Peptides against a protein of PDB entry 3ZOQ. Designs and how they scored, part 123

Target 1, 223 residues: chain A of PDB entry 3ZOQ
Amino acid sequence: QLLQDSWWNQLKEEFEKPYYQELREMLKREYAEQTIYPDSRDIFNALHYTSYDDVKVVILGQDPYHGPGQAQGLSFSVKPGVKQPPSLKNIFLELQQDIGCSIPNHGSLVSWAKQGVLLLNTVLTVRRGQANSHKGKGWERLTDRIIDVLSERERPVIFILWGRHAQMKKERIDTSKHFIIESTHPSPFSARNGFFGSRPFSRANAYLEKMGEAPIDWCIKDL

## One batch from the design tools (peptide; made by RFdiffusion4, then SolubleMPNN)

Design b2_p21_6_s2 (from b2_p21_6, 8 letters changed)
Fold by OpenDDE base, seed 2:
Structure b2_p21_6_s2 (fold): chain B 223 residues (1-223), chain A 21 residues (1-21)
Amino acid sequence: as target 1 above (223 residues)
Amino acid sequence: AAEEENAKLEEELLELAKKEL
């Protein structure tokens, strides 16, 4: 799938850099030699569903789910028919408590992406069963550039930073223009330490309304 | 051009993935 012109204009220089060419060659070998997630067509789904200009909210993840059929190129999201991972279940529990949404019968966050929620992982690929297997291979440099060009944008963005890994990106965000919502990670290991009750969805919408933008419909319909 | 380059990467990766299946 073609990256929307808006992202191309922001990222074209990255694709010509040696690090990205090395990443590309690495990915070619990895997809040829191993089972890699997501599907190669789904790697850039976050950018496909949400143009540079349409970004209202960014939700940072680490890397894709590494189980069969799970990853769909969107942070925290799983393909329809896939059991909701524990972190995603906690996201929906907080969503229900925050703004009263029903828990959906699936884990696809595509409806958020289509409304301007950039569901970006810092690393966009993973080996089957091997979390962080593509860490430090070049994705972080590209995704840092995505954060940078959004930070440079005049129109404000809301960054939702769950846990320490996402919060390390705060140094790249111009907090004079952009809003940051921070809490512990939705993981069962950390959710009770600040994620639950953090109300990221209502807080994001409150910022959008303050900016004169349409709020996100965070409620996900059943399939 | 980016769309073509990323589409090309995705297609190349798809072709590589399909050859393993």
Scores: peptide ipSAE 0.027, ipTM 0.601, DockQ to the pose 0.024; fails the geometry check
Fold by OpenDDE base, seed 4:
Structure b2_p21_6_s2 (fold): chain B 223 residues (1-223), chain A 21 residues (1-21)
Amino acid sequence: as target 1 above (223 residues)
Amino acid sequence: AAEEENAKLEEELLELAKKEL
């Protein structure tokens, strides 16, 4: 799938760098020899659904879900018909408590992506059943550049940083220009320590309204 | 151009994956 022109203008120099060529060759071997997630056509879905200019909110994840049919190329999102992972269930519980949305019968966050919510993982691929198997292979350098070019953008962005891994990216964000929403991770191991009651959805919309932008419709309809 | 580069990568990865399936 083609990256939108706005992302190409920001990232073209990265694709010419040796690290990205090495990453590409690694991915060719991995997809040939292993079951890799997401599907190859879904790797860049976060950039496909949300142009550089249309980004209003960023939600950072680590790496894709590593189970069959789960990963959709969007952080925390799962394909329709897939059981909602525990972290995603907690996201929907917080969504319900924050702004009164019903819990959807599926886990697809595509409706958020289409409204300007960049659902970015820091690593964009994973081996089946092997969490973090593609860490340190070059994705982090590309996704760091994505954060950098968004931080350099004149129009403000809202970064939602759940847990320590996402919060480590705060050093790359110009907090004089951009808004940060931080809490513990939605994982069952951490959600009760600050994710629940953090109200990230209403807080994000409050920033958008202050900027004169349309709020996100966070409520997801059943399929 | 990025669109083409990423599309080419995705297509190459898909073709490689199909050969091993």
Scores: peptide ipSAE 0.029, ipTM 0.596, DockQ to the pose 0.024; fails the geometry check
Fold by OpenDDE base, seed 5:
Structure b2_p21_6_s2 (fold): chain B 223 residues (1-223), chain A 21 residues (1-21)
Amino acid sequence: as target 1 above (223 residues)
Amino acid sequence: AAEEENAKLEEELLELAKKEL
């Protein structure tokens, strides 16, 4: 699918750069030689569901889930019918405690994306069973540019930065214009050290209301 | 041109993945 014009206008110069052409050629080989996730049509789903101008909130992930049928091109999100990963379960537990949403019977965050929540991984592809296998291949340069063009935007954005990897992107964010919500990662290894009780959903909505924007309906309906 | 290139990339990758199945 074509990128929305709003993202194209912000990213066109990146797609012409040698690093992205090298990444593209790498991806062609990887998809032809390995099982790669997500599906090739789903790589840019974060940009497909949320235009540059419609971004209200950014949630940064690292790389896609590397199991069969899991990844759908959105950070933390899994396709319907897929068992919710531990981090996603903890996200829904915090959502319930924060704003009273029911735990959904699926793990798709598409409803957030459609409301202006950019569910961006820093790396957009992965080999089956090999976490971080596409790290350092060029995706980080593109996704850093996505953060940069959002940081340059006059209209404020809310960045939700869970854990150290996402928090390392804070240096790219103009905190004079944009809001940052930081906590430990929702992973079972870190969630009890500050993610639980961090109330990122209500805090994000409080900032949106302060800016005169419509809040996110974070509650996910069952399928 | 390059918007078409990313759409072409997704399509090219899809066609490559189908040839391996």
Scores: peptide ipSAE 0.257, ipTM 0.796, DockQ to the pose 0.023; fails the geometry check
Fold by OpenDDE base, seed 1:
Structure b2_p21_6_s2 (fold): chain B 223 residues (1-223), chain A 21 residues (1-21)
Amino acid sequence: as target 1 above (223 residues)
Amino acid sequence: AAEEENAKLEEELLELAKKEL
């Protein structure tokens, strides 16, 4: 599927760079020789669902889920019919506590993406059963550029940075223009240390309203 | 051009994945 014109205009120079060509050749070998997630058609789903101009909120993830059928090309999101991973369950618990949303019977965050929530992983592919297996292969350079071009945008963006890995990207964000919501990661290992009660959803909507933008409907309907 | 390049990558990756499955 073609990247939306708005992202192409921002990223076209990256796709011509040697690092991206090397990444492409690596991915060809990996998808041939290994089981890679997400499906090759789903790699850029975050950019497909949310145009550059439509981005209101960014939620940064690390890399895709590495289990069968899980990864959807969106950070923290899983395909319908897939059991909600522990971090995603905690996201929905915080969503319920923050703004009263019911816990959905699925883990698809596509409804957020369609409203301008860029669900971006810093690494967009992974080998089956091997977390961070595609770390340091070129994705981080592309996704850093995505953060950079959003930071350069005049229209403010809200960055939700859960945990240390996402928070390391704060140095790339112009905090004079953009809003940052930080907490510990929704992982069971860290959620009780500040993720729960962080109220990222209501805080994001409060910033959107202050900017004169429509808030996100964070509540996810059952399928 | 990006759209074509990403579409080509997705198609190439799909074709490669299908041949080795």
Scores: peptide ipSAE 0.027, ipTM 0.610, DockQ to the pose 0.023; fails the geometry check

Design b2_p21_6_s3 (from b2_p21_6, 9 letters changed)
Fold by OpenDDE base, seed 3:
Parts: structure tokens; C-alpha cells; sequence
Structure b2_p21_6_s3 (fold): chain B 223 residues (1-223), chain A 21 residues (1-21)
């Protein structure tokens, strides 16, 4: 699937680089020999749903869910009908406490993506049952470039950085132009240490309003 | 994948490796 023109203009040079060609050849082998998530057509869903120009908010994840049917090509998101992972449940709990949204009966964050929330993992593929199996294979260089071109954008972006891995990307973000919302990760192992009560959704909308932009409707309707 | 889950698993694995050494 071809990237939207706005992302293509920003990333076209990356796809010609040796590292990306090596990554592509690796992925061809992986998808042929192993069960890889997400579906190959869904790898770039974050960029498909949210154009470069339409990005209002970025939520960084690490890598896709490695269970069957889970990964949707969007950070933290799961396909409808899939049980909500623990971190996603905590995201919805914070959403409810922050702005009063009901807990949805599914885990799809596509409605956020369609509103300009870039749900980007730093690594875009994973082997079934093997977390971080595609770490250090070239995705990080591409996704670093995605962060860089957003940081270079004149129109401000809000970066939501949950946990240390996401926060390591802060050095790539021009904080003179862009806003950062930081907390601990929504994982059950860290959520009580600062994620709960961090109010990232209302804070993001407050920044959007200050910029004269439409806020995100963070509330997710049941399917 | 959840970073904090991985960090905990990595820490647990490191602790297990340190106990086996």
C-alpha cells in the first residue's frame, strides 16, 4: 500500500537507503518463514490513518502486540473482538477519570488515528510470541526519521511519551515548537507510579485549544 | 508490547541469571 502523499514526501529518501532495503529483505524472509504481526498490509496503518499534515498528537509505543489477531498497526490498539491488553485497559481507565469517557467494548483506537493521533510504534513488526524480536533491524531508524520530520514541522505537535522507551525520543523533539506530555507507562507494572492521574487527554486538548485547533474526541464508541 | 512489562521481564530474567551464576 502506497503511503499518503504527505508522508511519502517526508520519507521517500529513507526507502532508498541501504538500511531500509536490508529491513525489507529481512521482512520478506520473516513473513515467509514465520508468523509476523501485524499483517503486512497493516504495517503502516499509523501513517495510512494519519497524514503528515494531519498529525496533531503522537503516541509512541515500542513494538506491536505479538499475539494472534491483536496488532492493528497502531500503537496500543487492538482489532475489534480482541480482548483489551492490560496497558490498553489502563489507558481507558485514565481516559474515564480524565475526561469522563466510558470504557469501550473494544480496543480499536482507529477513531483517534482518524482525528490526527499518530499511533506510532518505534518497531513496526514482531514475531508471534517473541516481543522485541525485530528490535534493531532498521525500523527504529525509519521511525526516528518520522519523529524528526514531525519535529521539523512548523505546525506544532503534541507528543505523548509514556515510559522510558518513548521518553528516550525526547531528544529528537524541538520543545521550542512542540509540546510533550510525559508520564510512566500505562502497563500494570508502572501505571500507579504516575500514569494514573497524568490526564494526558485533557492536557493534549488544552494544548490544541491554545493552538486554535479542534480538540480530539477521545471518547470511543462501542461497536 | 508494553515497555514496562518488558523491563520487568528483563529485570526478572537478569535476576534469575544472577541467581543461577
Amino acid sequence: as target 1 above (223 residues)
Amino acid sequence: DDEAENEKLEKELLELAEKEL
Scores: peptide ipSAE 0.037, ipTM 0.581, DockQ to the pose 0.080
Fold by OpenDDE base, seed 2:
Structure b2_p21_6_s3 (fold): chain B 223 residues (1-223), chain A 21 residues (1-21)
Amino acid sequence: as target 1 above (223 residues)
Amino acid sequence: DDEAENEKLEKELLELAEKEL
């Protein structure tokens, strides 16, 4: 199976729909004719690392990094050995100020994913050097369904929505069951307008504790 | 516009990555 059983049960109907078949055929052509990121095996890494039932927190991104070796199928995350992108650097600066974590020597957020932080982009692929090149190709419908099935889940989820693009998904989230943490985007262009000092990590853990769940260890160890 | 800001950032990141290669 392409996905863990818990996600497969939630999403199997989507994979049979025409839009997803069209997306799949598009992706086959794109990966054959162009350099596409992430690696085709890494597209669903967010769902591989974090099962449907294990989701505690969702962090929404837009689309993958479009540079060589950067994207690893997790929002904001980069492969080890890759220079931390500015937004990720700002995430780690806020992490340090919020809860005192050291800035890691790498940009991999896999440790968060393994603890139940779903690092989901709304679009899961991109052409090399072409941001948003796979926007409107069908990914948004699948990722909207991911948000929907999480919103329908009885066990509460914390949604961290940085910036307007992520915040547009708020309408799909049942705020009677789920918690939302909103701020400006961690981008250098917006971080000073509300992201810095927003303390999303401590706030997420406070909600988890209130729900009787184990908090996330947000601190990332050096490699 | 966070989308426009993110796109600009991604372009800057690509340019930085290309300079490091």
Scores: peptide ipSAE 0.035, ipTM 0.578, DockQ to the pose 0.064
Fold by OpenDDE base, seed 1:
Structure b2_p21_6_s3 (fold): chain B 223 residues (1-223), chain A 21 residues (1-21)
Amino acid sequence: as target 1 above (223 residues)
Amino acid sequence: DDEAENEKLEKELLELAEKEL
């Protein structure tokens, strides 16, 4: 699938590099021999839903959900009809506490993506039942480049960095231009240590308003 | 994507590797 022109212009050189060709060949084998998530057509959904120019907010995840039917190429998001994973449930709890949104009956964050929330995992594929199975295979180099080109953009971006893995990317972000919202991860193991009460949604909108941009409608409608 | 779940799994794998050394 062709990326949107805005992302293609930023990333075209990466796709010609040896590391990406090796990644591509690895992925061809993996998808042929194993059950890999998300669907191969959904790998770049974050870039499909949110163009380079339309990015207002970035939410970084690690890698896709590794269960059947869960991953849809967007960090923390699950397809409609899929049970909300624990971290996503906590995201919605914080959303409710922060800005009063109702907890949706589904886990799709596509409505955020369409408004300029780049829901990017650092690793874009995973084997069924094997978390981080595609770590260190080349995705991180591409997704680092995505962060870099956003950091280089003149128009400010808001980066929401939940947990240590996402926060390790802070060094790539020009904090003179861009805003960072940090807390512990929404995981049940860490959410009570700073994620709850961090109010990332209202804080993001406050920055958008300060920049003269339209805020994100974070509230998700039921399906 | 659950960072804490992944960390737990990584720890368990490391502990298994240490037993095999």
Scores: peptide ipSAE 0.036, ipTM 0.570, DockQ to the pose 0.076
Fold by OpenDDE base, seed 4:
Structure b2_p21_6_s3 (fold): chain B 223 residues (1-223), chain A 21 residues (1-21)
Amino acid sequence: as target 1 above (223 residues)
Amino acid sequence: DDEAENEKLEKELLELAEKEL
């Protein structure tokens, strides 16, 4: 996929590395032989919607939703018309309690991505019905590099790290320059242990305002 | 993308594999 020039300049060296070529060849086989999500043209949607220079906030996910029509290349986000997954429902509940936004009638977070919220999964593909099926295949090395180049950027970034998997990436983030918002994961299994009441949206906007940047409009309009 | 669900599933699969050995 063609990336925006800002991301291409940061990542071009990764695409030439053996690990990425092996990943690409694996993905060609997977997409040919099995049902893989998201659609191949949607794999890099997080980078398409949010340029390297436009990143204000990063929200890390693990891997795409593995059900039909769900994944759209953005962490936690689902295509319009798809039932909101439990974690996403909890995200919207926290959004409502934090800043008073109404619960949207869809699960698309594209409006966040367009405002500079990088909705990045650490693994960018998955087999249908097989969570983590593409774990350890090379995506993590690329997405680690994405985190690294953002950490190296002079303009500060806000990292929202929900749960242990995302929090393990904290070691790659220069906390002298960047801001981190941590809580438990929005999953029904963990949300009551710290995600609810964590107020990540208002806290992110408070950091943006302190930096002299425009806040994110986190409220999502109905379709 | 549900970390807690995936961790639970991984644990259950590991426990199942250990019982089959």
Scores: peptide ipSAE 0.038, ipTM 0.579, DockQ to the pose 0.074

Design b2_p21_6_s4 (from b2_p21_6, 9 letters changed)
Fold by OpenDDE base, seed 3:
Structure b2_p21_6_s4 (fold): chain B 223 residues (1-223), chain A 21 residues (1-21)
Amino acid sequence: as target 1 above (223 residues)
Amino acid sequence: MDEAENEKLEEELLKLAKEEL
């Protein structure tokens, strides 16, 4: 799926900057020499599924899953047929408790992305088995720009910020225009400290309704 | 990756940036 022209208009200047050229050269070497996730064609899936203008909600992740077949280019999402990671299982548990959705038999969040949920990682690639291996290589500057251009948008956005890493991006968000939903991370190490019972899905929909926008259908159908 | 595969990846990344973004 071609990204809608709306993201290009917002990001075109970034792709000509030295940091992005260096990142690109790094990625060429990495994909040539190592097993990198996601597939190179899936790196920008978050932007492919959700245009700049269609963004209603942003969910920030850190970096892609580093296991075989897992990463889908969407934060927290896994390809169909892949075992749901612990954090994703907890997301679905909260979804069930918040708004009554059934636990899906897969971990694909593509249905959210297609409705305007930008599932953005701050780092968009990773080496197999090496979490954060592409940290500090240039992705954070691009993804900071994505946050910035959304913050500059007149039409309000809802940012769901799970855990400290995502919450560090709050300083880039104009809270006079945009809504923030914060809790602890859905990870088993933190979920019981505030993620469970945070009701991010119903809260997001309540903001959308207040803005006169259609709510997200957060319930995921089985495949 | 051979040079052709590298060029293809470059083209895909460029396409992602210019055409797909």
Scores: peptide ipSAE 0.023, ipTM 0.603, DockQ to the pose 0.024; fails the geometry check
Fold by OpenDDE base, seed 2:
Structure b2_p21_6_s4 (fold): chain B 223 residues (1-223), chain A 21 residues (1-21)
Amino acid sequence: as target 1 above (223 residues)
Amino acid sequence: MDEAENEKLEEELLKLAKEEL
C-alpha cells in the first residue's frame, strides 16, 4: 500500500541516505537467508494505519515480537488468533482498570492505529527467536527521524513512553508543544513498579480533550 | 528464497522505500 503522502513528504530524504540503503540491503539478505518478522509487507504498518497528520498519540516499543505469526508491524500488537504476550496482557489490565474496557479476545491494536495512535517500534524487524537481532542496523536513525518530524509538528502529539528505552527518546521531544506520559514498562518484570495505576489512556484522552481533539476509543471489540 | 521470491522481496522493499516508506 502506498505510504500516505504525508509520511513520504516527511521521510523521503531519509530513504536516499546511505544508512537507509545499507539497511535495505541488510534486510534483503536477512529476509532471504533467515526468518524475519514481521512480514516484509507489514514492516511499515504503523505508518500505513496512521498518517503523519492523523497522529494524536505515539506509543513507543523496542522491536517486534520474534515468534511465528505474532508481529504485525505495530508496537505491542499481535495478529488475531495469537496468544496475547505478557506485556500486552498487562496493557489490557491497565486499560480495564483505567477506563473500564473489557479485555479483548485478541491482541490486535489496529483499532487504535486507525484512530491516530502511532504504534511505533524503534527497530522495525527482528530475526525469529532473536530479540534485538536488528538493533543498531539503521532502523533507530529512521525512527528517530519519525520522532523528530512529529516533535517539529505544530499540532501537539502525546507521547506514551513506557520504560527506560522509550524514555531515552524524551530528549528529542519538544515538551513546550507536546505532552509526555511516562511510566515503567508493562512487562511483568516492571509493571508493578509504576505501570499499573499509571492510567495512560485516560490521561491521553484528557490531553486530547484539552486540545479540542476527539478522544481515542481505547476499548477494543472482540473478533 | 528462490530468485522469484527474492525479486518480489526487492520489489516490496522498493515499494516500502518509495511507496510504503
Scores: peptide ipSAE 0.031, ipTM 0.635, DockQ to the pose 0.026; fails the geometry check
Fold by OpenDDE base, seed 1:
Formats: sequence, C-alpha cells, structure tokens
Structure b2_p21_6_s4 (fold): chain B 223 residues (1-223), chain A 21 residues (1-21)
Amino acid sequence: as target 1 above (223 residues)
Amino acid sequence: MDEAENEKLEEELLKLAKEEL
C-alpha cells in the first residue's frame, strides 16, 4: 500500500520523457566538465527526506546555492559548518520573531525535511558561481510535476511561497484544497517589504492543527 | 516517515543519478 504514494510512483513517467533524458545528458556533461552543485548524490535530497505522503509543507526555492560546500539538495538549506547565507539568516530571524526559536549555529534544515517540510528548488542544479545557469534545462518541468501531484493529493498541503518566482507556481495549486502562505522573499533586498512579520511558521502550524495534524517543530537545535 | 520508503526512494533516485550522472 505504501508504494502507491511514493515519489517514484508519482514521477516515474517523467523520467522516461524526452525532456528529462535531455536534462540528464546535459547534467552528465556539466558534472564532467564543470563544478556543479549540489553533489550529484544530493540532487534529490528534498524527495529523499520527505516522501510524497509525508509532505505537510512545501517551501519553494529557485536554484541551489552556487558556492563551494553550500548546497545540500534542500531549498535555503546549507550543510553544517557552512556560513548561513543572507536569506537563511533572515529566515531564522523571522522564525525567532514568529515563534521564539533560537537562531541555530548552523544552516541545515534537514530537521524540517524529516518532519514533512518539502524544501524544493524549482531548478535542482547550478554551476559554481553562476546563479540560474541550469534554468530552462528541464528541471522546471519535473518540479512543476512535483507541485502538480501534490496539488492533486486529497490530503491538504501548505505551500509557503516567498517572492515572485515561487508565487508564479500558485496557478498550479488547487487553493480549494491547499493552503498558501505568501510574502516577499527573505533576501536582504526584499525581506523588509513583507517577509519580516509574515509569521509563516506559526501560520503553517495553525493550518496543520486545523487539519488535525501534528505541527512542525520549526526550532532547530545547535550542533 | 517510513525510513524504508525513503531508503528505497534514495536507492532508486541514486541509481537514476549514478547511472545517469
């Protein structure tokens, strides 16, 4: 019974499509010829940590961090020991203001992923130092399908859509079933224009409670 | 979270990634 709701069952047909084969061939060349992030083993970490059925919340990012050792296949997340990027720092500032969590000494969001927070980028790879270098190469079709199959799910999902890029995915979400939390992006360029004070964490938990689901423990322990 | 489901997904996606990347 559990096999029917796996990501494989939801996505297997995408992997056979020409666009994904072209993406794959592109990625083979890119990983061979360039420094690509994340590590090839980490590309699908968002799906690894959060099964289709376990998804409670989705947080959409654009593409991975393009600096050494940063990206770990989860949107906004960085590996332990990596300096927190500016957007992630602002996420933790809002988390502290919203629900009183301490700012963690690391930037790993794996604890959220393990609780059903799908930390999905719309593009899953990037060249070193070249933001959006893999935009329009096929990832968006796969990640659109991920959004679609979640939107089709009977059990409601909470979508947290920070900034215009993520909000453009709202058209794919059945708002009669699913909840959307929108604000400006946590980036230093936009956070003061509505991200701060948006209280996405408490709002997400309030929806989960209304659904009779366990809330997310958003507080991240130090390592 | 079904750890076994996640492990299988990881293995399948890793096979896809390893065979394909």
Scores: peptide ipSAE 0.027, ipTM 0.578, DockQ to the pose 0.022
Fold by OpenDDE base, seed 4:
Structure b2_p21_6_s4 (fold): chain B 223 residues (1-223), chain A 21 residues (1-21)
Amino acid sequence: as target 1 above (223 residues)
Amino acid sequence: MDEAENEKLEEELLKLAKEEL
């Protein structure tokens, strides 16, 4: 029995809507004519690794990395063997300062996703070398619905909102039921203005413990 | 991409929506 992906039950109506059909036709053309990231099979990796019912924590990104071999369909994550981007390096520096984890020799966050950390970008595809090239094409409507159905869920979720773009989604989150961890973005341009010392990892685990849930093992092993 | 590659991409995008999600 294909375990009915708990996401399909939440999102099936979106996939039948005209905006998603238009997005899909656009993506077919884009992948045929251009180099698009991530690989088409990796677009929904955030939903594949973390079912609707298994979500404990959400970390919002904007759009995928636009360089060769980088994007994994997970926000901030890069494939093994890829140089860690500046924002991801700062995430690992904060992780080390917050809870004492060693900096891993790779940038894959798959171990977080498998533990219930939904690593969601608001836009799920990008053209090679063209940041935000798929902005306003329909992804934001789908990812807004993902946030909405999580906000409607009875079991509480922890939303980690780094920077203004992610924080704009707070209006869609029932803050009477769900927990919000906000700071500046981990980017080198903003990290010193509040991301460093924000302790998002220990704070997330403290909320999970209060809910009677197992904490996330945020420490990433070397490959 | 030839028509066969385009059909395969369509099938992959359909699987992503219906089978993998």
Scores: peptide ipSAE 0.028, ipTM 0.607, DockQ to the pose 0.025

